# Peptides against a protein of PDB entry 5HOI, part 71

Target 1, 351 residues: chain A of PDB entry 5HOI
Amino acid sequence: FRYMPFSPAGTPFGFTDRRYLTMNEVGYVSTVKNSEQYSITVSFFDVGRFREYHFEDLFGYDLCFLNEKGTLFGQSKTGQIQYRPHDSIHSNWTKIIPLQAGERITSVAATPVRVIVGTSLGYFRSFNQFGVPFAVEKTSPIVALTAQNYRVFSVHYSQFHGLSYSLSELGTSSKRYYKRECPLPMSLPNINSDMKKDANLDYYNFNPMGIKSLFFSSYGDPCIFGSDNTLLLLSKWRSPEESKWLPILDSNMEIWKMSGGKETTDIHVWPLALAYDTLNCILVKGKHIWPEFPLPLPSEMEIRMPVFVKSKLLEENKAILNKKNEIGADTEAEEGEEDKEIQIPVSMAAE

## One batch from the design tools (peptide; made by RFdiffusion4, then SolubleMPNN)

Design b1_p12_7_s4 (from b1_p12_7 with T5E S12R)
Fold by OpenDDE base, seed 2:
Structure b1_p12_7_s4 (fold): chain B 351 residues (1-351), chain A 12 residues (1-12)
Amino acid sequence: as target 1 above (351 residues)
Amino acid sequence: SNSAEPTKPPPR
């Protein structure tokens, strides 16, 4: 196993000169290889609110986090971080994170009030938005970070304990834990099934945990989207005893429904954010499970608990078809292959 | 409602 730099919804280069460093509901950050340097572009979905900007990256930033106020960049090997406000009124700042031999920055996160750096040795470093340090804590090795306001969702990995998560609040004087290195019930990529598809090998080499993204919902709940394409939401995290992970969306099931019950292997969900009851995502078409260039427009996918069994839905649709054929025996209506959308029973859309 | 005052950057 190798700790790799992780950024939310970041894509590999693959065979290209370009990749997305990160993307979310605010926008997307791309980098293009240009000889020994990179050209970084910070693009936004709300072009009325934000102006796209670019700069030359001489450091080779491989970590990124985008928020509504700025972009945090990091270089996993050198420990360099840079914060770039979107507003030109505020100055950029750069800092070097001290790294031990073999230590890597594995993830970075930024909010309008906090900057967080996580490392492969489990150093959790917190700063204000101006790069003034608050604290350094030693945790289990950090593999992913996201943050909203003062709240941080961290994913940890150890060879002995597997995946764990923490949920913490970075106040002015102290760090509060709501959850501290609790088991994370996320499936890891299955080496035997997922890596046999050549198209996925490049992705799992880039992201061996298969965490496509993690974010906070609009309600401030931690969300994670793994290699199984299931969106997990941490419910009731304020109550330690009641807190649970909810599989609020099986995106493979939703794609299967949208395709009229056909097995599609060429449509993939790439998660951006959870806004209310909708997953903001990119619908990726093609061989690769990640978005290429140009980036498709974001799509919305309604969250639905994975209660439906494909076999039952197919049997029910077949039974409805048979009943229609028994009632319709007197009218020679031409068998047009109407792509009969799987009618989701209206009764389950209202619960 | 203790609005945590934004820690002003130290003066230059």
Scores: peptide ipSAE 0.000, ipTM 0.367, DockQ to the pose 0.012
Fold by OpenDDE base, seed 4:
Structure b1_p12_7_s4 (fold): chain B 351 residues (1-351), chain A 12 residues (1-12)
Amino acid sequence: as target 1 above (351 residues)
Amino acid sequence: SNSAEPTKPPPR
């Protein structure tokens, strides 16, 4: 297994000169290869609130985290991090994270009040927004981080234990754990099925965990979106005994419904954020499971518990069609089973 | 002003 630099909703270069370093509800950060350098652009969805900016990247930043106050960049191999406030009032700062031989920064996160760095050796480093260090903790190897305010959601990977997660709060004097290295019930990419498509191979080489994104919901609940395209939300995390992962959206099921029950391979959900009961996402069209350039406009998808079984809906629709045929509605041509739009029950339709 | 004590840099 190789620890790769992870950023929320980051995309691979593939065969292109450009990729998204990260994207979320605030905006998207792109990088373009320019011979020996990179050009980074920080773009925003709210163009009234924020101004797009760009800069030359001499370091080859491969880690990024965007928030409403600034952008954190990191270089996984060198340990360099840079924080760039969006506002000109605050200066940019740069720091080198000390790395051991073979250690990599695997993920970075930034809030208006905290900067977090996670490594392949499980070093969890916390800073304030000015790069002043608070603590260094050794955890299981960190593969992904996100943060909201003082809270940090960390994903860990061990070859022995698989995926785990922690939920912590970074106070002024101490780190509190709500969850510490608990099992994460997320499916890993299946090398044999998911990697058979050349287009997916590039993605899983870039992101071997298949974590498309992780974020906190607007309510402050940890969310993760894996290779199975299921949005998991950590419910009741304040009560350790009651805490559970909820599959709040099967995006493959929603795409299947939107297609009238046709298996579509050309539409993919790319998660950005969870705002209330809506997944903010990019609907990716085409062969790649990740957004290309230009970035499509964000879409909203209502969260829905995957309580319906496709097979039952297909059987019910067949039964309705058979009843129509028995009643002598001779006029609906035998469109092949593949072309029959499944009537989604009104209770399953988005109101 | 709760100055978080600077965690000692790891020894060089």
Scores: peptide ipSAE 0.000, ipTM 0.360, DockQ to the pose 0.014
Fold by OpenDDE base, seed 5:
Structure b1_p12_7_s4 (fold): chain B 351 residues (1-351), chain A 12 residues (1-12)
Amino acid sequence: as target 1 above (351 residues)
Amino acid sequence: SNSAEPTKPPPR
């Protein structure tokens, strides 16, 4: 296993000179390789609120986190981080994170009030928005981070224990844990099924955990979207005994429903954020499971608990079709081979 | 117990 730099909804280069470092509801950060240099562009969905900006990257930033106030960059090998406020009133700052031999920054997160750095050795480093350090804590190896306000959702990986998560609050005086290295019930990429598609091998080499993104919902609940394309939400995390992961969306099931029950292998959900009851996402069309250039417009997908079994719906629809064919034997109507859409029950159709 | 108060940015 190799610890790779993770950023929320980041994409590989693939066969191109460009990739997305990160994307979310605020916007998207791209990098283009120009010989030995990189050009970074920070783009926004709300062009009325924010102005796109670019800069030359001499360090080769491979980590990024975007929020409403600024962008955090990191270089996984050198330990360099840079925070760039979107507003020109605030100054950029740069810092070197001390790394041990073989240690890598694996993830970075930033809010308007906190900067977080996680490493492959499990160093959790916290800063304020000006890069002033609060604390260094030793945890299990960190593979992913996200943060909202003072809260941090961290994903950890141990070769012995698999995936775990922590939910913490970084107050002014102390760190509080709501959850501390609890088991994370997320499916890892299946090497035998998911990697047999050559187009996905590049992605899993880039992101071995298959975590497409993680974020906090608009209500402040931790969310994670894995390689199984299921959105998990951590419910009731304030009550230790009641806290549970909810599979609030099976995006493969939703794409199957939207396609009239046809198996589509060329449409992929790329998660951005969860706002209320809608997943903000990019609908990716093509061979790659990640968005290419230019970025498609964001789409909304309603969250729905995966209560329905695809196999049962297919059997029920076959039974309905067979009954119609038994009753309709007397009318010679040449109803052509129109691709018979599966009748999705009205309660399952997107209104 | 030094409560690390959020150090106000130094005055310009």
Scores: peptide ipSAE 0.000, ipTM 0.356, DockQ to the pose 0.011
Fold by OpenDDE base, seed 3:
Structure b1_p12_7_s4 (fold): chain B 351 residues (1-351), chain A 12 residues (1-12)
Amino acid sequence: as target 1 above (351 residues)
Amino acid sequence: SNSAEPTKPPPR
């Protein structure tokens, strides 16, 4: 097995000089090979909110993470990382991550407040948004990272234990684990079935885990989209004993329905984000399972499980809190709004 | 509420 650099929804070069380094709900980052150099473009879906920018890359960045405030780049072999804020008010910074012999950066993530670097030897390195280090932890080998605010979803791989995941919060003083190297019930790519199509061989050579993307939902739930084209959501992650992965969307079945029950082998879902009850995705048409150039417009796909009950429960809980505050109970229990676990009703989690 | 406060920029 070879640890490869992973970025959310990143695409291979294939036989081309260009690929997407990453894409999500904010935008897409492309790189073009020009001799020994690369030209990187950071593009956005909301062109009114963000301005596209480009730069020359002399390092050959093969890792990327895009958020609403900036873009993190990484070079898997050299250990170089660069953070580029979208706003010109904040300065770019560059850092070299110390790597051991044969160690690779396998994934990077960035939020407006944290930068995370994961390696093939399981080094988990955390920084603030200015590149100031917090800590170094050794875990099982990291194959994928995503982050939202202070929360980090990490995927680990061991040849002995298969796939595992961690969910952690990177506070100012300490790392809290909600989940630590728990089994991840995701199917790995089946070499014999998935590689029978020569067009997919390039993808699985690029991404041997078959993880198309991973992200946090708009509700802060970890999501992962594997080679089986099923969107998994981690439900009840604050309750260690109740936490479960929910298959909230089988995208192959949704494409089959959209096609009027015809076997369509030329339409593929490429995941971007989960916003409320809709998967934001690219509908890829053609031979390759990944988007080519130009990028199609994003599409929305409704999930089968109504996670929209979370927004209603948030509104109901806000309405209950507002009513309690009107009834004059002076108990200043500032239960911060962020920690309210919206329980998906058991009835809706079983359909 | 352990709201992890945003790490302030290091002093210049």
Scores: peptide ipSAE 0.000, ipTM 0.351, DockQ to the pose 0.015

Design b1_p12_8_s1 (from b1_p12_8, 6 letters changed)
Fold by OpenDDE base, seed 2:
Structure b1_p12_8_s1 (fold): chain B 351 residues (1-351), chain A 12 residues (1-12)
Amino acid sequence: as target 1 above (351 residues)
Amino acid sequence: SKRERLKELINS
């Protein structure tokens, strides 16, 4: 296994000179290769609230986290991190994270009050928003981080135990765990099935865990979106015994419903955030499962538990059609069985 | 709306 730098909803370069370092509900951070340098642009969805800005990156930042107050950048190999407030009132700061031989920063997160750095050796480093260190903790190897306010959702990988997660709160004096290295029931990318498409191999090499994004919901619940295109939400995390992962959205099923039951192989959901009962996402049409340039406008997909089976819906619609034909309704349309728009009940249709 | 754009993209 190779530890790769992870950023929420980050995209690979592919065959291009540009990629998204990260994106979420606030905006998107892009980087463009300019010879030996990079040009970074921080763009926002709310152009009335924020002004787009850019800078030259001489370090080759491969880690990024965007919040409402600033952007955290990191270089996985050198250990350099930079925080850039969106406003010009607060100063930028840079710090070097001490790395051991072969250690990499694997993920970074920032809130208005905390900066978190996770490494391939499981060093969890916490700072305030000004880069003042709080603590260093040794955990299982960190592969992904997100944070909201004082809370941190961390994903860990062990060769022996697979994926685990932690949920912690970074107070002023101490770290509290709500969950500590508990098993994460996320499906890993299936190399044998998915690797038949070259585009999937490129993405796998960029992100071998298949974690497209992870974030906190608007209610402060940890969310993760894996390679299976299922959104998992950690419910009841305040009660350790009652805490469970809920598959709150099968995005492939929702696309299938919204297409009238057509098999769409070229439409992909790219997750940004969960706001209330809606997944904020980019719909990607094309060969790549990730958004290209220019970035499409965000879409909203209503969250729904995957309680329906496609085969049953097809059988039920076939039974309804047969029953209509028996009642002598002159629906002459011999549209082939494959092209018949599946009447999804309005209660099941994404409005 | 964001939802209308979703339908347009799926039907395009």
Scores: peptide ipSAE 0.055, ipTM 0.807, DockQ to the pose 0.515; fails the geometry check
Fold by OpenDDE base, seed 3:
Structure b1_p12_8_s1 (fold): chain B 351 residues (1-351), chain A 12 residues (1-12)
Amino acid sequence: as target 1 above (351 residues)
Amino acid sequence: SKRERLKELINS
C-alpha cells in the first residue's frame, strides 16, 4: 500500500495529459500538463454566480478542494499549499507545510472559515481561511478529508486496523470530537477481481483506497462513496450510541433499475454531492469509471436503501408475464424475450 | 424525464 494524494472526486491522468483535480456541487477543477508546467482551470456549474478562471501551476498541484468561496491547492511532496478566493476581494496566499522525510500531504480541505491539511504520518493541521495556523494534532495516518463550515470528516488508515473515521468540529478555542478514529465499515478495492481491466488498475494506482468521494450532505451528515459504488451516510452522529453508517444508495442497482433491468457494464456513477434526498453525480459512459473531457452535465439520483434483490424482481416480472399469457392476452408482439423491459414498480423508479 | 435521458444514454 502507498499513501496517495486524495481529492474528492479527483480523476487520474490515465494515458492523457489532463485530469480533474477535484469536483463537487460547486464545480470542477482541471489540470493540463504542458511540458514541465500545469495549467489549472477552476470551472463552475452555476456560470451566473461564478466566473471560470485559470492560472499556470509551476508546482504541480496534486491536491485540491473546491468550496463556494475559494479553491485550496496542495502539492503532496513539497508541502506547498495555495488558497485562491474566487472573488478578487481577498488575496491568494501560499504556505509551506513542514513535512518530515517521506511524509506526504495526503488530503486537504477548505471551508469559508477553515483550511485543513492531513498527512501520511497523521499530522492534522488546521488554519483559518487566511492561513493562520491553529493547533497541530497527531492522529492515525490521514487518507482523506472533507469539511463543511467548522466540521471536518477525516478518514484514517492503519496497516493494523484498516480504515477508521473521525468527525470533529474546529471551534475558535478548541477541537471537539463527535467521533474519534472509529471503525469505518467501507469495503476496500478487491485487487484480484477488479484488476482484470487496465482502466481499473490505473484507477487503483491513483486511489488505492477506492474512495471516489467524501462530502457532507446538505443536512451536514458525513457521506462516503467507495469502490463498491455504495453511498454510505453517517446517521445520528450527535448520539454516540445511535450513530451508524447507512447504505443509502447502491448506484449499480439504481443504474440496473433505470436501464429496465439490462446489465450495463459501461455506465458508472461519479459522486459529487448529496443534496436532500438526491445524489448529485456525473453519469459516465465508457471504458473508464471516471469522467473524461468534456465533463458531462451533472445528474441527480434519488437515494434509496438497497432493499430489493435483482433475482426477485426478475422472478416477479416472469410471474407477471406468465399470468398475462394464461389470461389469453394475445399481445403477440414478438419483441424478442431479451429486450423486454422489466417493469420496475413506479415507487422504485426514479422519476 | 431524467429516466428518459438515462435510457437514451444507456441505449446510445
Scores: peptide ipSAE 0.036, ipTM 0.783, DockQ to the pose 0.545
Fold by OpenDDE base, seed 5:
Structure b1_p12_8_s1 (fold): chain B 351 residues (1-351), chain A 12 residues (1-12)
Amino acid sequence: as target 1 above (351 residues)
Amino acid sequence: SKRERLKELINS
């Protein structure tokens, strides 16, 4: 296993000279290779609120986190981080995170009040928005971070225990844990099943945990979207004994429902954020499971727990078709078996 | 609508 730099909804280069470093509900950050240099562009979905900006990157930033106030960049190998406010009134700052031999920054997160750096050795480093350090904590190896206000959702990996998560609040004087290295019931990428497509191997090499993104919902609940295309939400995290992960969306099931029960293998959900009851996402068509350039407009998917089984819906629709044939209702023409739209009950149809 | 875009994407 190799620790790779993780950024929320970041994409690989693939066969191109460009990729997204990160994207969320605020916008998207792209980088383009130009010889030994990179050109970074910070773009926004709300073009009325924010102005797009770019800069030359001489360091090769491979970590990024975007929020409403600024963008945090990191270089996983050198330990360099840079915070760039979107507003020109506030100064950029740069720091070098001290790394041990073989240590990598694996993830970075930034809020308007905190900067967090996580490493492959499990160093959790916290700063204020001006880069003033608060603390260094030793945890299990960090593979992903996100943050909202003072709260941090961290994903950890152990070779012995698999994935775990922590939920913490970074006060001024102390860190509070709501959850500390609890088991994370997320499926890891299966190399044998998922790697039948070259595009999946390229993505696995970029992101071996298969965490497409993690974020806090608009209600402040930790969310994670794995390689299984299921959105997990941590419910009741304030009550340690009642806390549970809810599979609030199977995006493959929702695409299947929206297609009238057609097996689509070329449509992919790329998660951005959870706003209320809707997943903000990019719908990707093509061979690659990640968005290419230009970035498609964001879409919304309503969250729905996967209560229904495809096989049962197929059996029910076959039973309805057989009944229609027995009643001698007009033979609408034999459109080929591939084009038979499954009549999904209106209560089950995704809006 | 956002749903129409998904239908267009699925049917394209």
Scores: peptide ipSAE 0.047, ipTM 0.799, DockQ to the pose 0.490
Fold by OpenDDE base, seed 4:
Structure b1_p12_8_s1 (fold): chain B 351 residues (1-351), chain A 12 residues (1-12)
Amino acid sequence: as target 1 above (351 residues)
Amino acid sequence: SKRERLKELINS
């Protein structure tokens, strides 16, 4: 296993010279290879609030985190990080994170008040927004980070225990844990099934954990979107006894419902953020499970607990069709069983 | 609707 640099909703280069370093509800950061250097562009969805900007990257930043106040960049191998405020009033700052032999920065996160760096050896480094260090903590190896305000959601990996998560609050004087290295009930990518498609192999090599993104909801709940295309939300995390992961959206099931029950293998949900009851996402059509260039406009998908079983809906639809045929209602043409639009009850249909 | 956008994307 190799620790790879993770950024929320980051995409691989694939066969191209360009990729997204990160994307979320604020915007998207792209990088383009230009000989031995890179050109980075920071783009925003709210073009009225923010101005797009670009710069030359001589370091080859492979980590990124975008927030409403700035962009954090990191280089996984060298340990260099750079914070670039969106406002020109505030200065950019650069710092080198000391790395041990073979240690890599695996993830970075930034809020308007905190900068967090996680490493493959489990060093958790915290800074303020100006790059002033608070603390260094040794944890299990960090594979992903996100942060909102003072809260940090970290994903850890152990070869023996698999995935775990922590939820912490970074005060001025101390770190508080709400959850500390608790089991994360997320499915890992299945190498044997998924590797049959070259596009899946490229993505697996880029992101072996299959974590497409992680974020905090608008309510401040940790969310994670894995390779199974299920959105998990950590509910009731303030109450240790009541805290649970909720599968609040099966995006494959929702695509299936929205297609009228057609099996679509070329439509993919790429998660950005969760605002209230709506997943902000990019709908991707094609062989790649990630968005290409240009970036499609964000779509919204309502969260729904996967309470319904696909097989029961198919059986009910067959039973309705058989009853219609028995009642002598005109045989609308035998469109093959695969092409028949399943009538999903309005209560179940995503409007 | 969201369904219409997805139908458009499926049929595109």
Scores: peptide ipSAE 0.044, ipTM 0.790, DockQ to the pose 0.538

